Peptides against a protein of PDB entry 3T6J. Designs and how they scored, part 56

Target 1, 375 residues: chain A of PDB entry 3T6J
Amino acid sequence: PIVESYIGFIESYRDPFGSRGEFEGFVAVVNKAMSAKFERLVASAEQLLKELPWPPTFEKDKFLTPDFTSLDVLTFAGSGIPAGINIPNYDDLRQTEGFKNVSLGNVLAVAYATQREKLTFLEEDDKDLYILWKGPSFDVQVGLHELLGHGSGKLFVQDEKGAFNFDQETVINPETGEQIQSWYRSGETWDSKFSTIASSYEECRAESVGLYLCLHPQVLEIFGFEGADAEDVIYVNWLNMVRAGLLALEFYTPEAFNWRQAHMQARFVILRVLLEAGEGLVTITPTTGSDGRPDARVRLDRSKIRSVGKPALERFLRRLQVLKSTGDVAGGRALYEGYATVTDAPPECFLTLRDTVLLRKESRKLIVQPNTRLE
Target 2, 372 residues: chain A of PDB entry 3T6J as posed
Amino acid sequence: PIVESYIGFIESYRDPFGSRGEFEGFVAVVNKAMSAKFERLVASAEQLLKELPWPPTFEKDKFLTPDFTSLDVLTFAGSGIPAGINIPNYDDLRQTEGFKNVSLGNVLAVAYREKLTFLEEDDKDLYILWKGPSFDVQVGLHALLGHGSGKLFVQDEKGAFNFDQETVINPETGEQIQSWYRSGETWDSKFSTIASSYEECRAESVGLYLCLHPQVLEIFGFEGADAEDVIYVNWLNMVRAGLLALEFYTPEAFNWRQAHMQARFVILRVLLEAGEGLVTITPTTGSDGRPDARVRLDRSKIRSVGKPALERFLRRLQVLKSTGDVAGGRALYEGYATVTDAPPECFLTLRDTVLLRKESRKLIVQPNTRLE

## One batch from the design tools (peptide; made by RFdiffusion4, then SolubleMPNN)

Design b1_p11_8_s1 (from b1_p11_8, 3 letters changed)
Fold by OpenDDE base, seed 1:
Structure b1_p11_8_s1 (fold): chain B 375 residues (1-375), chain A 11 residues (1-11)
Amino acid sequence: as target 1 above (375 residues)
Amino acid sequence: GTAGEVYPLAP
């Protein structure tokens, strides 16, 4: 077996300012079969990057072929086990040297092990489909999230010598139609500028890339899905995201007006974006459970994913990227915090829904070190 | 960065 490992101060999610890394390490074994799918995705990455909703001037100047591997983790030392990883976390290095991607396949498998009778907040008609395709859809989402999410986009920079990495005279901001008016100065980073929202904002961008690009037939083909199966994978991927946005409320602390999990905050933001799109795309309906206590159902209209969902996500994702590229902290914070705000305003009444989510909360899955052997 | 489901996993 091929063994991979990493160790060091890597992820900064536990730092409210996104600066200080937590010491982390893992030992894992390569899953060759799943890695092959990700390698096909890598082979198409340069082309797929062009499908993202921003001009080439907002994308990396030079494509650097990354590594992508699916791993079965044997041991993980850290505060939490991720489903996927993109490193390094330094944008400058990502742009100039390249990056590596991994999917922790057996971590994902644990997430997929939810029993039908315990699956909350879905319509009965969606449960079997969800159970069937949750795993495959997650593989797609993680691949896109890491490779084309975290692995995409350019930061506009003025270096210490005053030189720009973009043509100030010709590059146009697609949102304003004007020349670029802000950028990162020497020593400024994504985390240093965006600070408290940096981690969640970036996760939101990456998740949005996944949802957006999973609609592309080539992506589904790479993962071996065609026809009705491909459409089901798309549907379940989007359904999972909107459900996750509801579940995310568990990780909001009303008394402190803060989020305790960056990815969950990101998923809530996406839910808000898709709800704002309207036209019956996403509906959250409070209900009464069989026990007589509050419950809820999330409904996604499959027929409106492309017509309503995609355009809404396109606009939002482009805005995220433009604000990130230009270092527009004020604009970025206004946009992101606006969608991340949790109130009890109708019609959604999210604080009330949070009570329902907490009421229906199940025991968290425990991940235990596997028993392995060599034959 | 890391992505996807994060432990502890939500149900």
Scores: peptide ipSAE 0.042, ipTM 0.775, DockQ to the pose 0.430
Fold by OpenDDE base, seed 2:
Structure b1_p11_8_s1 (fold): chain B 375 residues (1-375), chain A 11 residues (1-11)
Amino acid sequence: as target 1 above (375 residues)
Amino acid sequence: GTAGEVYPLAP
């Protein structure tokens, strides 16, 4: 088998300032069959990048073909095992040198194991569809998240010699209609400027890219879905995200006003964006479970994903990218922290919902070291 | 960066 590994100070999620990496490593085996789908996605990446909701001037100047491989993890040393990875974790290197993507296939397989009777916060009519398409939709989401999420966008930079990597006279900020007024100076990075929100903000951008681009027929075709199946995959992907936004409340600490998990904070932010869109797109309804204790149901109106959800997400995603590109920390923090704020204000009453989420909390799924054998 | 469900290891 083809073996891949990495080791070093790689992920900075445990650093509140997003700068110090945790020492980690893995050894994995390439899954050739699953890798083929991601190779097709790579082949379409340059064209799909043009579908993102920002001007070409806010995208990478030149396309650098990345690697994308599906891996079965044999051993992983670290505080957490991801479903997907995009490295290096430096935007400047991504846009000038390139990057590599991986999907940890057997990690995803563990996540796919769900018992219908234990599936929380979904309408009964959605459960079977959710169970059927959770895996495939998640493959789509991970692929888009890594390749076209983390792999997209440009940082505006002034180098140590005073030269800009963009034309100051012609590039226009699509949000303001004005010339670019801020950028990264020499030595400034995404993490150094955005600090405490950098990791979660970037994850939110990447997740939003996934939701936005999964609506494109070409994306679903790459993964082998068309017609009714494609629409079901889209629906379940969006449904999974809004459900995840509710589940995310487990990782919020009200007493400290902080989040303990960057991805879950990102998913909560997306939920807030889609709730703000209104028009019945997303509904969270408190209920009473069969045990007489609090429960809840998340409903997503399939018919409003493109008409209501997509425009809302488009506007939000564009703002995320513009603020990131221009190094506008004040604007970025105001936007992101606004959506990441958890209160008990009606109609959502998120702090009350958090109690419900905690009450219905399931045991963590654990991944143990697999064995290999010769047949 | 990483994506999807993250499985934190128990201490």
Scores: peptide ipSAE 0.038, ipTM 0.756, DockQ to the pose 0.668
Fold by OpenDDE base, seed 3:
Structure b1_p11_8_s1 (fold): chain B 375 residues (1-375), chain A 11 residues (1-11)
Amino acid sequence: as target 1 above (375 residues)
Amino acid sequence: GTAGEVYPLAP
């Protein structure tokens, strides 16, 4: 077996300012079969990057071919186990030196094993489809999230010598129609500028990339899905995201106006974006459960994913990237915190829905480190 | 960065 590992101060999700890394480490075995799919995705990455909704001037100047491997984790030491990883966690290094992606396949398999009778907030007619395609759709989402999410976009920088990594005269901000008016100065980083929203904002961008690009036929072909199966994978991926946005309310603390999980905050933001799109794309309906207590249902109109969902996500994702590239903290914070705000305003009444989410919360799953052997 | 849910580990 091929063994991979890493160790050190790597992830900064536990730092409110996104700067200090938590010490972690893992040992894992390569899953060759799934890794082959990700290698095909890597082979198409340069072309797929062009499908993202920003001008080439906002993308990396040169494509640096990354590694992508699916791993079965044997041991993980840290405060939490991720589904996927993109390293290094420095945009400047990603932009100029390259990066590596991994999918923790067995983590995905365990984490998302849900019994039908315990599956909350879905319509009955969606449950079987959701159960069937949740795993495969997650593989697609994680692959896109890491490779083309975290692995995409350019930061505009002025170096210590005053030189720019972009042409100030010709590069146009697609949102304003004007020349670029802000950038990162020497010593400034994504985390240092965007601080408290940096991690969640970046996760939101990456998740949005996943949803956006999973609509591309080539992506689904790479993962081995065709015809009706491909459409079902798309549907379940989007359905999972909007459901996750509702579930995310568990990780919001109203008294402190604080989010306790960056990815869940990101998923809530995406839910808000898709709800704002309207036209019946996403509907959250409060209901009464069989126990007579509050419940809810999330409905996603499959027929409106491309016509309503994609354009809404395109506009939002472009805005995220432009604000990130230009280092526009004020604009970025206004945008992101606006969508991340949780109130009890109608029609959604998110604080009330949060009570429902907490009421229907399942016991936390225990992740146990496995053994492996040769037979 | 990472993708997916973060599952806390007990000490």
Scores: peptide ipSAE 0.042, ipTM 0.767, DockQ to the pose 0.671
Fold by OpenDDE base, seed 5:
Structure b1_p11_8_s1 (fold): chain B 375 residues (1-375), chain A 11 residues (1-11)
Amino acid sequence: as target 1 above (375 residues)
Amino acid sequence: GTAGEVYPLAP
């Protein structure tokens, strides 16, 4: 088997300022079959980047072909085991030097191991479909999230010599219709400027890219889905995201008005965006469980994903990217924190829903090193 | 970045 490993100070999610890396390491074995799918995705990446909802001027000038490998983890040392990784975490390096991607395939299997009877917050009619397609849809989401999420977008930079990496006279901000008015100066980075929201904001952008691009037939084809299966994968991927947005409330601390997990905050933001879209796309209904205690149901209207969901996500995702590219921290913070705010305001009453989420919380799963053997 | 951390209530 082909063995891969890495070790070092990599992820900065535990740093409130998003700068200091946590020591992390893993040893894994390459999954050749799944890696082949990701290789096909990489082969299409340059074209798929053009499908993202921002002008080419806001995309990387030169496509740098990344590595993308699916790995089965033997051991992982760190505070959290990811489903996917994109490194380096520094956008400037991603733009100039390239990046690498990995999918931790067997970690994904753990993520969707929930038994049907314990599956919370879904309509009964969706449970079987969800169980069937959770894994495959998550593979799609992770692939897109890493490769085309984290791997996309340009930062406008003025270097130490005063030169710009964009044409100030011709590049137009698609949101304002004006020339570019802000950028990253020498020494400024994504993390340094956006600080406390940088990690979650970027995760939100990456997740949104996944949802947006999973609608593209070419993506589904790359992963081997066609026809009704492709549509089901799309549906379950979106359903999973809106459900995750509800589940995310577990990681909000009302007393401190803060989030404890960047990805979950991101997923909540996406939920808020899709709820704002209205038109019956997403519905969260408080219910009473069989035990007589509070429960809830999330419903996603699959027929409205393209007509309502996609446009809403498109607008939001474009705004995220434009604000990121231009280094507009004030605008970015206002946008993101607005959607990340958790109140008990109707109709959603998110703080009340949080109580329900906590009530229905499952025990934390233990991830144990797998056994290996020769065939 | 690190994406898709595993939690009990699987996102």
Scores: peptide ipSAE 0.039, ipTM 0.765, DockQ to the pose 0.354

Design b1_p11_8_s2 (from b1_p11_8 with F1G N9L)
Fold by OpenDDE base, seed 5:
Structure b1_p11_8_s2 (fold): chain B 375 residues (1-375), chain A 11 residues (1-11)
Amino acid sequence: as target 1 above (375 residues)
Amino acid sequence: GTAGDVYPLAP
């Protein structure tokens, strides 16, 4: 088997300032079959980038072909095992030097171990589909999230010599219809400018890219899904995201008005966006469980994913990208924090729902190092 | 060291 190792100070999620990396390390073996799918995704990446809802002027000038490998992790040292990785974290380096992607395939498999009877917040009719397709849909989402989420978009920069990496006279902001009014100056980075929201904001963008592009038949074909299976994968991917948005409330601390997990905050934001879209796309209904205690159900109307969900997500995702590209921190913060705000306002009553989420919280899963055998 | 973005699973 092909063995890969990874070690260093990498993730900064635990740093209040988002600067200091946590030490991580893993040893893994290459999953050749799944890696082949990601290689096909990479081969289509340049074309798929054009499907994203922003002008080419807001996309990278040159596509730098990344590596993408699926790995089965033998051991992982860190505070949390990710499902996917995109490195480096710095957008400027991603644009100029390229990036690498890793999917931790067997980590994804652990998520599927949830028993049907313990699966919370879903309609009974959705549970079987969810269980069946959660894995495959996650593969799609992670691949898109890493490769085309984190791997997409251009930052407008003025270098130390005063030169711009975009044509100030011709590039138009699609949201305002005006010329570009802001950009990153020399020494400014995504993290330095967006600071406290940078991590979650970027994760939200990446997740949104996943949801948006998973609707594309070519993506599903790359992963081997066609016909009804493809539609089910799409449905479950979107369903998982809206469910995750509800589950995210666990990671909100009302007393501090603080989110404790960037990805979960991102998922909550997406939920809010899709709820705002209305038209019956997403419905969260408080219920009473079999134990007589509060429960809830999330319903996603699959027939409205393309007609209602996609346009809403498109608009939101474009705004995320435009604000990111232009370094518009004020606009970006206003947008993102607006959707990330958790109140008890009707109709959703998210703080009340949070109580329900906490009540129905599952025990933390333990991941144990597997054994290997030669066949 | 290295820096990267991570995709964790929802609980």
Scores: peptide ipSAE 0.038, ipTM 0.763, DockQ to the pose 0.130
Fold by OpenDDE base, seed 3:
Structure b1_p11_8_s2 (fold): chain B 375 residues (1-375), chain A 11 residues (1-11)
Amino acid sequence: as target 1 above (375 residues)
Amino acid sequence: GTAGDVYPLAP
């Protein structure tokens, strides 16, 4: 088997300022079959990058072909185990040197195996479809999230010599219609500028890219889905995201106005964006469970994903990228913290919903390191 | 960066 590993101070999610890495490491075996799908995705990456909702001037100047591999993890040492990884975690290096992507396939398979009777917050009519396509939709989402999410976008930089990596005279901010008025100076990084929101903001951008691009027929084809199956995968992917946004409330601490998990905060933000789109796209309905206690249902209107959801996500995603590219911390913070705010304001009453989420919370799955053998 | 940090689900 082909073995891959890494070790060191890699991920900074445990640092409130996103600067100091946690020491972690893994050993994994390559899954050749799934890796082949990601290789096809890489082959289409340059074209798919053009489908993202920002001008080419806000995208990397030169496409650098990355590696993408599906891995079955044998050992993972760290505070949390991810579904996917994009490294290095430095935008400047991603932009100029390239990057590598991995999907931790067996983590996805184990972590999200849910029994139907334990599946919360979904309509009964959606449960079987959700169970059937959750796994495949995760593969699509992770692939897009890593390769075209974390792997996309340009930071505008002025180097130590005063040179710009963009044409100040011709590049136009698509949100303002004006020339670029802010950028990263020498020594400034994404994390140093955006600080406390940097990790979650970037995860939100990457997740949004996944939802946005999973609508593209070529993406579904790469993963082997056609016709009704492709549409079901899209539906379940979006449904999973809005459900995750509700589940995310577990990781909010009202007393401290603090989010304890960057990805879950990101998913809540996306839920808020899609709720704001209105028109019946997403509905969260408080209900009463069979036990007589509070419950809730999340409904996503499949027929409105493209007509309502996509445009809303497009606008939001473009704003995320433009603010990131220009180093506009004030604008970025205002946007992101606005959607990340949790109150009990109607109609959603998110603090009340949080109580429901906590009430319906079940024990966290234990992920145990496997053995492998040659038979 | 990483994607899909685990969140609580029933075993």
Scores: peptide ipSAE 0.039, ipTM 0.760, DockQ to the pose 0.409
Fold by OpenDDE base, seed 1:
Structure b1_p11_8_s2 (fold): chain B 375 residues (1-375), chain A 11 residues (1-11)
Amino acid sequence: as target 1 above (375 residues)
Amino acid sequence: GTAGDVYPLAP
């Protein structure tokens, strides 16, 4: 088997300022079949990048073909096991040298292994589809998230010599219609500027890219889905995201007004965006469980994903990217923290829903590292 | 860091 590993101070999710990496490492075996799908995605990446809702001037100047591999983890050392990885974390290196992508396939399988009778917050009619397609849809989402999410976008920079990596006279901000008015100065980075929101903001951008691009037929074809199956994968992917946004409330601490998990915060933000879109796209309904205690149901109208969801996500995703590219911390923070705010305001009453989420919380799953052998 | 995708398990 092909063995891959990495080790070091890599991810900074535990640093409130997104600067200091946590020491982690893994040993994994390549899943050749799934890796082949991701390689096909890589082959289409340059084209798919053009489908993102920002002008080429906000994208990388030169496409650099990355590596993408699906891995089955044998051992992992760290505070948490990721589902996907995009490295390096340094934007300058991503733009000039390239990057690598990894999907930890067996981690995804464990993370979402839930029995039908224990599957919370979904309509009964959606449960079977969800169970059937959650795995495949996760593969699609992770692939897009890593490759075209984290792997996309440009930072406008003025270097130490005063030179710009963009044409100040011709590049137009698509949100304002004006020339670029802010950028990263020498020594400034994404993390240094956006600090406390940097990680979650970027994860939100990446997740949004996944949802947005999974609507593209070519993407689904790459993963082997066509016709009704493709539509079901799309539906389940979006459904999973809005459900995740609800589940995310577990990771919010009301007393401290803070989030404890960057990805879950990001998913809550996306939920808020899609709720704001209205028109019956997403509905969260408080209910009463069979035990007589509070419950809830998330409903996504499949027929409105393209007509309502996509445009809303497009606008939001473009704003995320523009604010990121221009280093507009004030604007970015206002946008992101606005959607990340958790109150008990109607109609959603998110703090009340949080109580429901906590009440319906499943027992902690233990991940056991497997043994493997060659035959 | 801004890389990686984590799906936390239920505690």
Scores: peptide ipSAE 0.041, ipTM 0.769, DockQ to the pose 0.288; fails the geometry check
Fold by OpenDDE base, seed 2:
Structure b1_p11_8_s2 (fold): chain B 375 residues (1-375), chain A 11 residues (1-11)
Amino acid sequence: as target 1 above (375 residues)
Amino acid sequence: GTAGDVYPLAP
């Protein structure tokens, strides 16, 4: 078997300022069969990057072919096991040196083991589709999230000698129609500038890339889905995201006005964006469970994903990228914190919904280190 | 960066 490992101070999610890394390590075995899909995605990455909703001037100048493998984790030391990884976590290095992607396949498999009767917040008509396609759709989402989410976009930089990595005279900000007015100076990084929102903001961008690009037929073809299957995978991927946005409320602390999980905050933001789009795209309905206690249902109108959802996400995703590229912290914070705010304002009444989410909370899943054997 | 599960495994 092919063995991969990594060790060091890598992820900074536990640092409120997104700067100090937690010490992590893993040993894993390459899953050759599952890696094939991600290899096909890598082969199409350069072309798919052009489908993202920002000008080429806001994308990497040179495409660097990354590695992408599916791994079965044998041992993991850290506070949490991810489903996917993109490293290094420095945008400048991603731009100039490249990056590596992995999907932790056996971690994903654990998440798929949900009993139908315990599946919360979905309409009965959606449960069977959700159960059937959750795994495959999540493979698509993770692949896009890592490779084309974290692996996309350009930071505008002025180096220590005063030189710019972009043409100040010709590059236009697509949001303002003006020349670029802000950038990263020497020594400034994504995390140092955006600080408390940097991690969650970037996760939100990556998740949004996944939702946006999964609508492209070529992406589904790469993963082996066509026709009705492809449409079901798209539907379940979007449904899973809006459901996750509701579930995210578990990780919000009202008393401190803060989030305890960057990915879940990101998913809540996406839910807010899609709710703002209106037109019946997403509906969250409070209900009463069979036990007589509060419950809720999330409904996504499949027929409005492309007509309503995609344009809303396109605009939002472009704004995220432009603000990131230009180092516009004030604008970025205003945008992101606006969508990340949790109140009890109607019609959603998110604080009330949070009580429902907590009431229906599932037990935390545990991953136990496996053994290997020779057959 | 990492992509976590829909329901995070981290404590």
Scores: peptide ipSAE 0.036, ipTM 0.766, DockQ to the pose 0.462

